Peptides against a protein of PDB entry 6GMG. Designs and how they scored, part 35

Target 1, 331 residues: chain A of PDB entry 6GMG
Amino acid sequence: DSDDRVTPPAEPLDRMPDPYRPSYGRAETVVNNYIRKWQQVYSHRDGRKQQMTEEQREWLSYGCVGVTWVNSGQYPTNRLAFASFDEDRFKNELKNGRPRSGETRAEFEGRVAKESFDEEKGFQRAREVASVMNRALENAHDESAYLDNLKKELANGNDALRNEDARSPFYSALRNTPSFKERNGGNHDPSRMKAVIYSKHFWSGQDRSSSADKRKYGDPDAFRPAPGTGLVDMSRDRNIPRSPTSPGEGFVNFDYGWFGAQTEADADKTVWTHGNHYHAPNGSLGAMHVYESKFRNWSEGYSDFDRGAYVITFIPKSWNTAPDKVKQGWP

## One batch from the design tools (peptide; aimed at target 1 Y62 G250 V252 H277)

Design b2_p10_6_s2 (made by RFdiffusion4, then SolubleMPNN; from b2_p10_6, 4 letters changed)
Fold by OpenDDE base, seed 4:
Structure b2_p10_6_s2 (fold): chain B 331 residues (1-331), chain A 10 residues (1-10)
Amino acid sequence: as target 1 above (331 residues)
Amino acid sequence: PSTKVPNLLR
């Protein structure tokens, strides 16, 4: 319960951020300074800077998820999620590998499953799909045209996503995006929208009906991508953190990273924007900080999480929350 | 419907 969460105050539109620079691949600043940066760089609608609204500041105050929320325009639904899992590696390691000294069988299996995910390949899959979607959006002036274009693109690439049901999250994602329907957004015109990407790190062992070992050490079978498509069923993700393995141990519920629509081809050079926790300047957690991390820093994750997903959503092209290039820090 | 949950990172 975030009863001590506070909405950051408004920042003047013309106020420049205080300088901050990346160190070891990560730049860090306080949330108020990020708001200043956001207003200068990301706030543009139809080419005009906007002050971050009270509503947007409230969204941002939610922490890492707030960064994704304010930039995507909606609270993450995570319905169109991608990952990469090496099934052969998993099976081989389970068969031929051994638990470490003091490691239980459940710990071993959970660790092996975690290590069988490839964050980079998952990200690349999401980028590939986003590119296909963007091509399908480009000249489509209604949803039917978009869907037809999408099917054609997938067929041309022999992509397994072409076999997804019409009601799948893949085909329904655009029409379920609030900003697509907004008059000042997409106005029901797909060509006014673009695909964007964010990532979520979370815990696999969320099933309360499962064994305590799965809740503590991970569920090796949970949240795996479907073969061929790379789609992850996120329906069972309820933001439940990892269970403590020792007294006094506690884990975080999730981590979100915003990528947007960067065009940098080298994954290692991409920038991921995320937060440390909800904003509680008068509470024990303190003020929220915003991180701008290189992919290596983002993809490393934490022991709190054993799953990573890369999610596609849509924003209006008139928004500048997902520019082609993202820079860390402020000069 | 997704519940709006804050980040609890410490």
Scores: peptide ipSAE 0.300, ipTM 0.856, DockQ to the pose 0.126
OpenDDE base, seeds 1, 2, 3, 5: peptide ipSAE 0.040, 0.312, 0.046, 0.051; ipTM 0.770, 0.862, 0.786, 0.784; seeds 2, 3, 5 fail the geometry check

Design b2_p10_6_s3 (made by RFdiffusion4, then SolubleMPNN; from b2_p10_6 with S5V)
Fold by OpenDDE base, seed 3:
Structure b2_p10_6_s3 (fold): chain B 331 residues (1-331), chain A 10 residues (1-10)
Amino acid sequence: as target 1 above (331 residues)
Amino acid sequence: PSTRVPQLLP
């Protein structure tokens, strides 16, 4: 019940964070303490530390999506999403594999599909594309120049994205970014923007017209990346959770993890920031906690989800919400 | 239109 959501109070600009707590290889803290860290580390605009605004605190209060929201400056649209799917593995396992004891055929197929996604390769694809975009942005002072640069970069790399339609999320993503149009943001200058990455975990079996088995165990054919490009059509993602398989069972609708623009080459050393739930200090869920997880901990996900996507968006270079280096926890 | 839905992870 979203009715118990509370906006965290303001934290003094110079208040230092308390130490984070280790939790299953993650660094964990309460949302108020994350605000303190955010103000010290990520709040900078044009090199100046800023207090998190009431609006930003309200965004943050929505939980995992709130972490991505406050750092990206917009509610996630998930339009430019990437993943990696091993079609050969999937076909081979379906053909030669067998359901486990007690596993239904639908459950088996859903599991095999889930296991055929490669989170690391999906993440690497997103990083590759973000890098190409950043090169295209660097010397572009209008959208036309950006698009021309992007096409040239893609052609040089023989990337299948060069064949995407001009109206595709790939080419339209920048112009559809609010901060790109803002005077204090990009001011319609691509060279003032940079590509950033976040990840979404969600359930494949969201089609209400599909079989109950797909809603319970996953839709093996849903949300696969297009060959060559790695693009995932996210248009059918309606934040519908997995259907219960037994009475009393419930699943969460999604999880979001913020990566930003870290330059760490080793995926396993990258830090992903996410929240557990919306902030309800006086409700049954309690206070929101923020986690800083390594890629292995993030990519593991939960049984609630059978899909992961890595999404590209843009932020102004003047923001420090996506630094080159992210340190886990505090200090 | 993106619906503003809060996450409910345990």
Scores: peptide ipSAE 0.040, ipTM 0.768, DockQ to the pose 0.128
OpenDDE base, seeds 1, 2, 4, 5: peptide ipSAE 0.040, 0.040, 0.039, 0.040; ipTM 0.767, 0.766, 0.766, 0.768; seed 2 fails the geometry check

Design b2_p10_6_s4 (made by RFdiffusion4, then SolubleMPNN; from b2_p10_6 with S5V Q7H)
Fold by OpenDDE base, seed 2:
Structure b2_p10_6_s4 (fold): chain B 331 residues (1-331), chain A 10 residues (1-10)
Amino acid sequence: as target 1 above (331 residues)
Amino acid sequence: PSTRVPHLLP
């Protein structure tokens, strides 16, 4: 029950983290220790370490989404999302493949659709777009200049995003970012902002008007990226979990992983930070743990989810929540 | 209902 959620206590600014623990190829620690690391490594504003505020600790306490929340500065809106879907693979497998023994047609189609998404290509697309955005931001001192720069960059690259509407999440993302408007943030100066990336895992079968089979086994047609742009319409994502296939079975609603703005070219070497559940040290779930996972560990996901999206948002350059390099674990 | 539902993993 969400009623067991507790805000982690404040940690002294000078308190060093305890060593992280290995966990299935990941680095793991309790949330309080992550706060210590965060204060030492990621808390810097204009080059100065900051104690994680009560508000930030409260955000963090929500679990996986809390990690993205505290580092991005806002609750994830997921509006500017990218993925990659292999249509040819999907069609071929549906045509030539067969359900496994005991697998229903709906299960088969859902599985084939899930397997037709390429997490690495989706991530690469988001990184490509973030790079374009960062170039557009670099010398833009107002939103108009930023948008003009974006259009030029997209035209030069013959990118299909150039055809997006001015009201699309692609063009509106910056102006809709609270930290862009904040005096101590971007102060309405695009050149003070940078693009960052996080990922969301979620369930495709969220349409209540659809068949029970789609809710149980996935909707093969849902949350596919648009051809050319790679944009995913996330408007139908309402954080509805997968429906149980048997009595007593339950699934979680989503998972979030924070990437930020790492410059590591090898996707497999990138680090993704995420939490397991909300912080409930006195409850049945226990204390929240934070994981720093390599891309392979993150992208593997869970059976709870059949979609992954890579989302772009913005943070002030003065924040150190998205450094060029992220070190896994501690020390 | 709040969209801010915490994630639950074992």
Scores: peptide ipSAE 0.044, ipTM 0.766, DockQ to the pose 0.124
OpenDDE base, seeds 1, 3, 4, 5: peptide ipSAE 0.036, 0.037, 0.037, 0.044; ipTM 0.757, 0.759, 0.760, 0.767

Design b2_p10_7 (made by RFdiffusion4)
Pose (drawn by RFdiffusion4):
Structure b2_p10_7 (pose): chain A 331 residues (1-331), chain P 10 residues (1-10)
Amino acid sequence: as target 1 above (331 residues)
Amino acid sequence: YSIMTKYYYD
């Protein structure tokens, strides 16, 4: 009867996954089967396949956060985040639009703020920033050389990110990555690391001391990107879900999608990996399923979330959790 | 609020 979280059992390294295919842009498989796929195409350490460890299987079993947790080796902090927001569209649609049939002004403002975000440009911005970071760490063998290389390209590119504080989440992103300091990871050598990207969908109205309207319909001023840099201050994100509008209405508090470092230029052809909920085959929600969605399927989101952030972190180059290509389903 | 992916209610 228990809807307790259970850890999926160990899968032998030779066990191949059951086949599955995408339908209308999304593919799904039970977590036990995804572990088999992950071990075949994502588990490589210096080209050697590995079995998903007990610890990794435990992390994965937590739901959507599990895929990102496993692939990055760290529970997601969301410290370095980017998004795109059309300020002109937002200000114009507020002073020119009107609430639709059956909207409070708080609901109208919350929706307009939601629709003013552009998740394609937001992902595109994280893409170009991650590329600058990767070029900065290519031949840099200490952090100082990495930061010098990073600032040099940002200044020459007239990127407002050059003026970020030395201790900001942007410039401290590499040094604050645990695997960067690990001897078996980056070993304080930026050339052994790689920037990767994952996404978080979440709710804007997370201030428990705010009005109920913002908790039910969203806070338009919350989690907007700073101009020029596109940085999103994630420090006030506390994993608080959208408040219900009627009794019995349940909302999920966040969703994580793993992109990695795919080389595909078409943002619509990129694949994003995420789970539906924690693993509980003997319980109410059932077994965890891993979803592999095209970008538009991922960025469609749900009414649970009115905010999207595209996050940059680092993993060692010796890993294979962020390959150049990601294929939906199996084979 | 839990990190386990689930629904929340009042």

Design b2_p10_7_s1 (made by RFdiffusion4, then SolubleMPNN; from b2_p10_7, 4 letters changed)
Fold by OpenDDE base, seed 2:
Structure b2_p10_7_s1 (fold): chain B 331 residues (1-331), chain A 10 residues (1-10)
Amino acid sequence: as target 1 above (331 residues)
Amino acid sequence: YSLYTQYFYD
């Protein structure tokens, strides 16, 4: 229940944030202080600092998804998602491996599947595709030009994405981005937009018609990337959490991490911004905290999740929610 | 939208 959720109050535009605190290799602060940082660092539209609106503060208050929401400008749809899965590793481990002591066969298979995903390679694929998209965007002044450029870029790289249907999320993502159509956003001009990346962690065993074992320990066959493209069909992701394996056990529905458009070449040095829960300062959960984590911290995830996807969306270049460089914490 | 994040333990 989100009945205890509260929208953080407005922060003065010129209020500087308090220092962040280190926490397990990442920087941490309360949501109100993140708003202060956001206004100083990420709020700029056309070079002008902006106060976070009530609507944006409300979005942010939803927790980890709120961080991605406020920075991307829309609630995540997760349609254009990438991952990397080592099929050979998976098959080999299933064939030659064995369940650990006390581990069921289903638990073993779920674990092996989880371990066969490579978060770093998935992220790298998304960055590669985002780069291609950005090249296609830069000189395109209508969608047709963008699509033509995109196909040309893909052909030059012999990328399997060139074979995707014109209606696929890959080709339709730009036109389906609200900020692309906004007058103060892209204004239907692709060259005013840029590709950005966020990540979602979630549970594979979401099929209610599947076995209880899959819901408890994961579905080894679910949410795998397509060979060649790396695309993940996210249509079956309904934000259903892992099923409890013991009485009293509960799992979280999802986790979102915002990357944006950082140019840091070393994946391990990239910064991911995320939240711990919805803002409930007067409730049992307490105030929302925001974390700026290095990739290692983000990609490690939690036992609540056995899948990670890296999603591409678009924002106007006039926004500063996805700068080239992101610094952890404050100052 | 009604989707929200539950608490994570650090």
Scores: peptide ipSAE 0.172, ipTM 0.832, DockQ to the pose 0.317
OpenDDE base, seeds 1, 3, 4, 5: peptide ipSAE 0.101, 0.098, 0.164, 0.172; ipTM 0.782, 0.784, 0.828, 0.832; seed 4 fails the geometry check

Design b2_p10_7_s2 (made by RFdiffusion4, then SolubleMPNN; from b2_p10_7, 5 letters changed)
Fold by OpenDDE base, seed 5:
Structure b2_p10_7_s2 (fold): chain B 331 residues (1-331), chain A 10 residues (1-10)
Amino acid sequence: as target 1 above (331 residues)
Amino acid sequence: YSIYTQKFYE
């Protein structure tokens, strides 16, 4: 519940940010100051700085999801999600390993499943697919041309995604993007759009009809990527947090990190932007803070989550919310 | 669509 959520006030377009402060290897600032940075660095439409609108400030106030929301232009749907899972590692560890001291069997299986996901490989898969999509977009002036290009690219690379159904989120993602249809956005021209990436951390044990153990320690079989494609079926993700394992324990529903379209080849040097909670300056949680984390800091996640997905969506090339280079902090 | 907020301990 976010009844005490407040929309941050407008910041003057010409106001420069205060310096960020280091926090456990990442740069951190209050949401108001992030708005200042956003207006200076990311707000540009067709090369012109824009003041963050009231609507955008309201989106941002929702926390980590708000950061992705304001930069992608839409609330995350998470339909085109990728991950990497080492099935051999999982099977071998279950067969040859055993629970640690004090660890239940369910806890052991949940932990082994979590550890069998490779965040870096999942991220790389998303980047690979985004690159293919960007090539398909580049010279396509209608959706039909884009889809034809995409199929050709996939065939050339012998990518398993070529076998996806026409109704798959993979093929429908562009036409389902609001900014693609906007006059000042894509204007139905694929060549005006580019693929971008964000990440979501969430809990696997969300099935309310499943065992309590799965809700507490994870569902080892849930939200695994399909072989070959790396696609994750996100339809069962209902933003349900992990169940408490001890009295007084509580877990967060999700975490979102914005990557955009950085070109840095070294994953460890990429910057991920995320928030700590919804903005409640007059409430118990306090003001929202925004973090710019390196990949290692982002991918580490929290015990609240046992799944990570890397999601592809699209924004107009005229937006500067996903630049090639992202600098951590300020100045 | 339903809009969800984040409550994080940090």
Scores: peptide ipSAE 0.098, ipTM 0.812, DockQ to the pose 0.277
OpenDDE base, seeds 1, 2, 3, 4: peptide ipSAE 0.057, 0.066, 0.060, 0.053; ipTM 0.774, 0.797, 0.773, 0.780; seeds 1, 4 fail the geometry check

Design b2_p10_7_s3 (made by RFdiffusion4, then SolubleMPNN; from b2_p10_7, 5 letters changed)
Fold by OpenDDE base, seed 5:
Structure b2_p10_7_s3 (fold): chain B 331 residues (1-331), chain A 10 residues (1-10)
Amino acid sequence: as target 1 above (331 residues)
Amino acid sequence: YSLYTQKFYD
């Protein structure tokens, strides 16, 4: 019950973190200790450390989404999302493959669809687009200049995104970013902003009017990327969890992982920051824990989810929530 | 802003 959620207390600005501990190949710590690390490493505005505000601590307390929320500066809207889907693999497996022992046809199709998504290629596409956007931002001092630069970059690369409508989330994402408009943020200057990436795991079978099988085992046709662009229509993502397949089974509605703007070329070496659940130190779930996972750990996901999307948003360059290098754990 | 996550099992 969300009623058990508690906002973590303030941590002194000079408080150093306790050591993280390994957990299944990732670094793990309690949320209070993450706040300490955040203040030391990620809190900087214009090079000055900041204490995490009460508002930010409240955002963080919501769990995995809270990590992305506090670092991006806004609740995730997920409008500019990318993925990679192997249509040929999907078709071939459906044609030539067979359900496993005890596997229903619907379960088989859902599994095949899930396995036809390539997390690494989806991540790579998002990074590619973020790079294009960053180049367009670099010398643009108004939105018009940014959009012109963006169109030129896309044309030079013969990118299918150049054909997107002007109202597309791709072109409207910057203007719809609150921090872009803030005086101490972008101040309406694109060159003061940079593109950042986070990832969302969620369930494909969210249509309440569809079959029970799709809600239990996935909708093979849902949330596929558009050919050429890699864009995923996220409008039908209503944060509805997977339906139980057996008595007593329950699933979570989503997972969020924060990547930011790391420059590490090897995807396997990138670090993803995420939380396990909302902070409930006096409740049944207990204190929130924060994980810093390598890409392999993050991309594996959970059985709760059969879709992964890589989302682009923007933050001011003056923020240090998305540094070029992220160190896993502490020290 | 009422959305939240629960515990996952690895």
Scores: peptide ipSAE 0.049, ipTM 0.793, DockQ to the pose 0.316
OpenDDE base, seeds 1, 2, 3, 4: peptide ipSAE 0.048, 0.050, 0.045, 0.046; ipTM 0.790, 0.788, 0.780, 0.786; seed 2 fails the geometry check

Design b2_p10_7_s4 (made by RFdiffusion4, then SolubleMPNN; from b2_p10_7, 4 letters changed)
Fold by OpenDDE base, seed 2:
Structure b2_p10_7_s4 (fold): chain B 331 residues (1-331), chain A 10 residues (1-10)
Amino acid sequence: as target 1 above (331 residues)
Amino acid sequence: YSLYTRYFYD
């Protein structure tokens, strides 16, 4: 239970990390060692290394969401989320496909829906939008200028996002970012901020009023991206895990992966940082581990989840939690 | 915040 969670102790600022352990194409380490790496690589504020604060260590201790939390500076709100769904594939497979042996109709539909999402295209859409946002931020010294720039950029690209409401998550994301308003952050200056990306894996069948089958095998109609924009309505995501299909079976509520603002053009070479569970060194779960995975490893996800969203938020440019290049492991 | 990640493995 959550009562077993422990905040990792402080690490000296000058302590170097131990080598990470390679595992299945990813690099792995215990959370305390990640803190050491974080302080050496990602902690910089205005070019100066910082010791991870107690508050940040506490955030980190929450597991996968903690990695995104500490690097983004806020608990994920997931409001500006993107995905890619192949509607034609979905319809075709439902029409012409057949359930596998022993597979129920609900299982079949859930599986087909899951397989109709394209994680890479979803990620690329988020990167595209983040790039547009970054261009809009670059020379804007107030929110109005940012919004004007953003609309112009979208118009030039004939992007459907230009039609979003002014209060939509797309346009309101910056103003709703705490670090944007902080004196030592953006200080209400958009040009001091940059767009960053993280990903969330979660379960589609969260509607308590829906059938048990949807809760067990997925809701094929849930959390699809809007055509044109790629936006996913995340309002119905309540962090409810997949329902057990057999006695004793249990599923995790979500998984988060931190990408930041890497400039690597090849999606397959991008690095995603995530955690396995909350830190419980004296509990049954044990110490939290942090993974730095390639996109393939991250995007594969787990059977616990049938949806992946790629979310845009903002951090101050003075932070180094989202560098252009991320290297797996240590050294 | 009380939301946390439960254990999962590869």
Scores: peptide ipSAE 0.141, ipTM 0.830, DockQ to the pose 0.344
OpenDDE base, seeds 1, 3, 4, 5: peptide ipSAE 0.080, 0.059, 0.113, 0.137; ipTM 0.791, 0.787, 0.823, 0.829

Design b2_p10_8 (made by RFdiffusion4)
Pose (drawn by RFdiffusion4):
Structure b2_p10_8 (pose): chain A 331 residues (1-331), chain P 10 residues (1-10)
Amino acid sequence: as target 1 above (331 residues)
Amino acid sequence: SDPHRNLTPP
């Protein structure tokens, strides 16, 4: 009867996954089966396949956060985040539009702010920034050389990110990555690391001391990207879900999607990996399923979330959790 | 929807 979280059992390294295919842009499989796929194509350490450890299986069983947690080796901090927001469209649709049949002005403002974000450009911005970071760390063998290389290209590219504080989440992203300091990971050598990207969908109205309207319909001024850099201050994100509008209405507080470092130029052809909920096959929600969605399917989101952030972190190059190509389903 | 689909780790 318990809807307790259970850890999926260990899968032998030779066990192949059951086949599955995408339908209308998304593919899903039970977590036990995804572990088999992950061990075949994502588990490599210096080209050697590995069994998903007990710890990794435990992380994965937590739901959507599990895929990102496993692939990055750290619970997501969302410290370095990017998004795109059309300020002109937002200001114009506020002073020219009107609420639809059955909207409070708080609901109208909350929706317009939501629709003013552009998740394609937001992902595109994180893409170009991660590319600059990877070029900066290619031949840099200490952090100082990495930061010099990073600032040099940003200045020459006239990127407002060059003026970020030395201790900002941007410039400190590499040094604050645990695997960067680990002797078996980056070993304080930026050339052994790689920038990767994952996404977080979340709710904007997370201030518990704010009006109920913002908790139910969103805070338009919350989690907007800074101009020029596109950085999103995630410090006030506390994993607080959207408040219900009527009794019995439940909302999920956040969703994480793993992109990695795919080389596909078509943002619409990129695959994003995420789970539906925590693993509980003997309970109410049932077993965890891992979803592999095309970008548009992922960026479609849900009414639970009115904000999207595309996050950059680092993993060692020796890993294979962010390959150049990601294929939906199996084989 | 069930709002408790995500769990907070210890």

Design b2_p10_8_s1 (made by RFdiffusion4, then SolubleMPNN; from b2_p10_8, 5 letters changed)
Fold by OpenDDE base, seed 3:
Structure b2_p10_8_s1 (fold): chain B 331 residues (1-331), chain A 10 residues (1-10)
Amino acid sequence: as target 1 above (331 residues)
Amino acid sequence: MNPNRNIEPP
């Protein structure tokens, strides 16, 4: 279990990473080497590089979620999540498609639902919304001004998000961001903040009151985006993994990937940073590794998960954890 | 994969 988790040691601020390069779209390095890279590239506050603090190293040690945690500055709440689901494809495949040989009806429906999600369109929607939010932030010096700007931007674009309740995750997200309220962060000034994106992979069949088949093969109706907005209700995501279908089978609870605020327009060229597991150098899992994956590598996911959400949060513009360009590896 | 490879903080 997590009892063998260890906080990685501090790395000297001037220590350069050992070189590593991408292979088949993914670069990989041990967590200690990632800390070295992070200090050189991502650690900057107000233009000054910083040593990763003990607290940040502890956050990072939690695995894939730790990468998002250290870069976003808070544990993911996943409240402002987006996805894309092709309802017509889903209905058509259910009607006209057939279960594979040996596939149960529940397996078939779960698979069809999974395949009806479009990761690229989900990511694109999140980027679109983040762009709107960033425009709303730019000239807003209080929350009221931000909200007014946001509503105006949405109205101009005829975006369905304009109809969301004032207390919805969409409008409350900035207010609920700790770094927005911090003196050395946003200091309650929206113009000091920027929208950033991370992704979560998880299992749809988490409802314990549902059928065993849904827990094993997915719940086709769970965690679908709302039409028009693309918003996913994440309130029922309790980090419950897929149920085993055979003895000895086990599935992981979630995966997190950090995108930040890259400006690369081609989704396939974007880089996603994530971890394999919590850091346990003296345990069975071993040392944590950090991956820098192209979108194709990230969006492929694992059989452990049948949902992908793209989540918006905020960080201070003074942080360099979400640069315009992310490079895989180290020369 | 280890089902507990990713940890939620207490």
Scores: peptide ipSAE 0.108, ipTM 0.807, DockQ to the pose 0.831
OpenDDE base, seeds 1, 2, 4, 5: peptide ipSAE 0.052, 0.079, 0.062, 0.097; ipTM 0.783, 0.794, 0.782, 0.801; seed 4 fails the geometry check

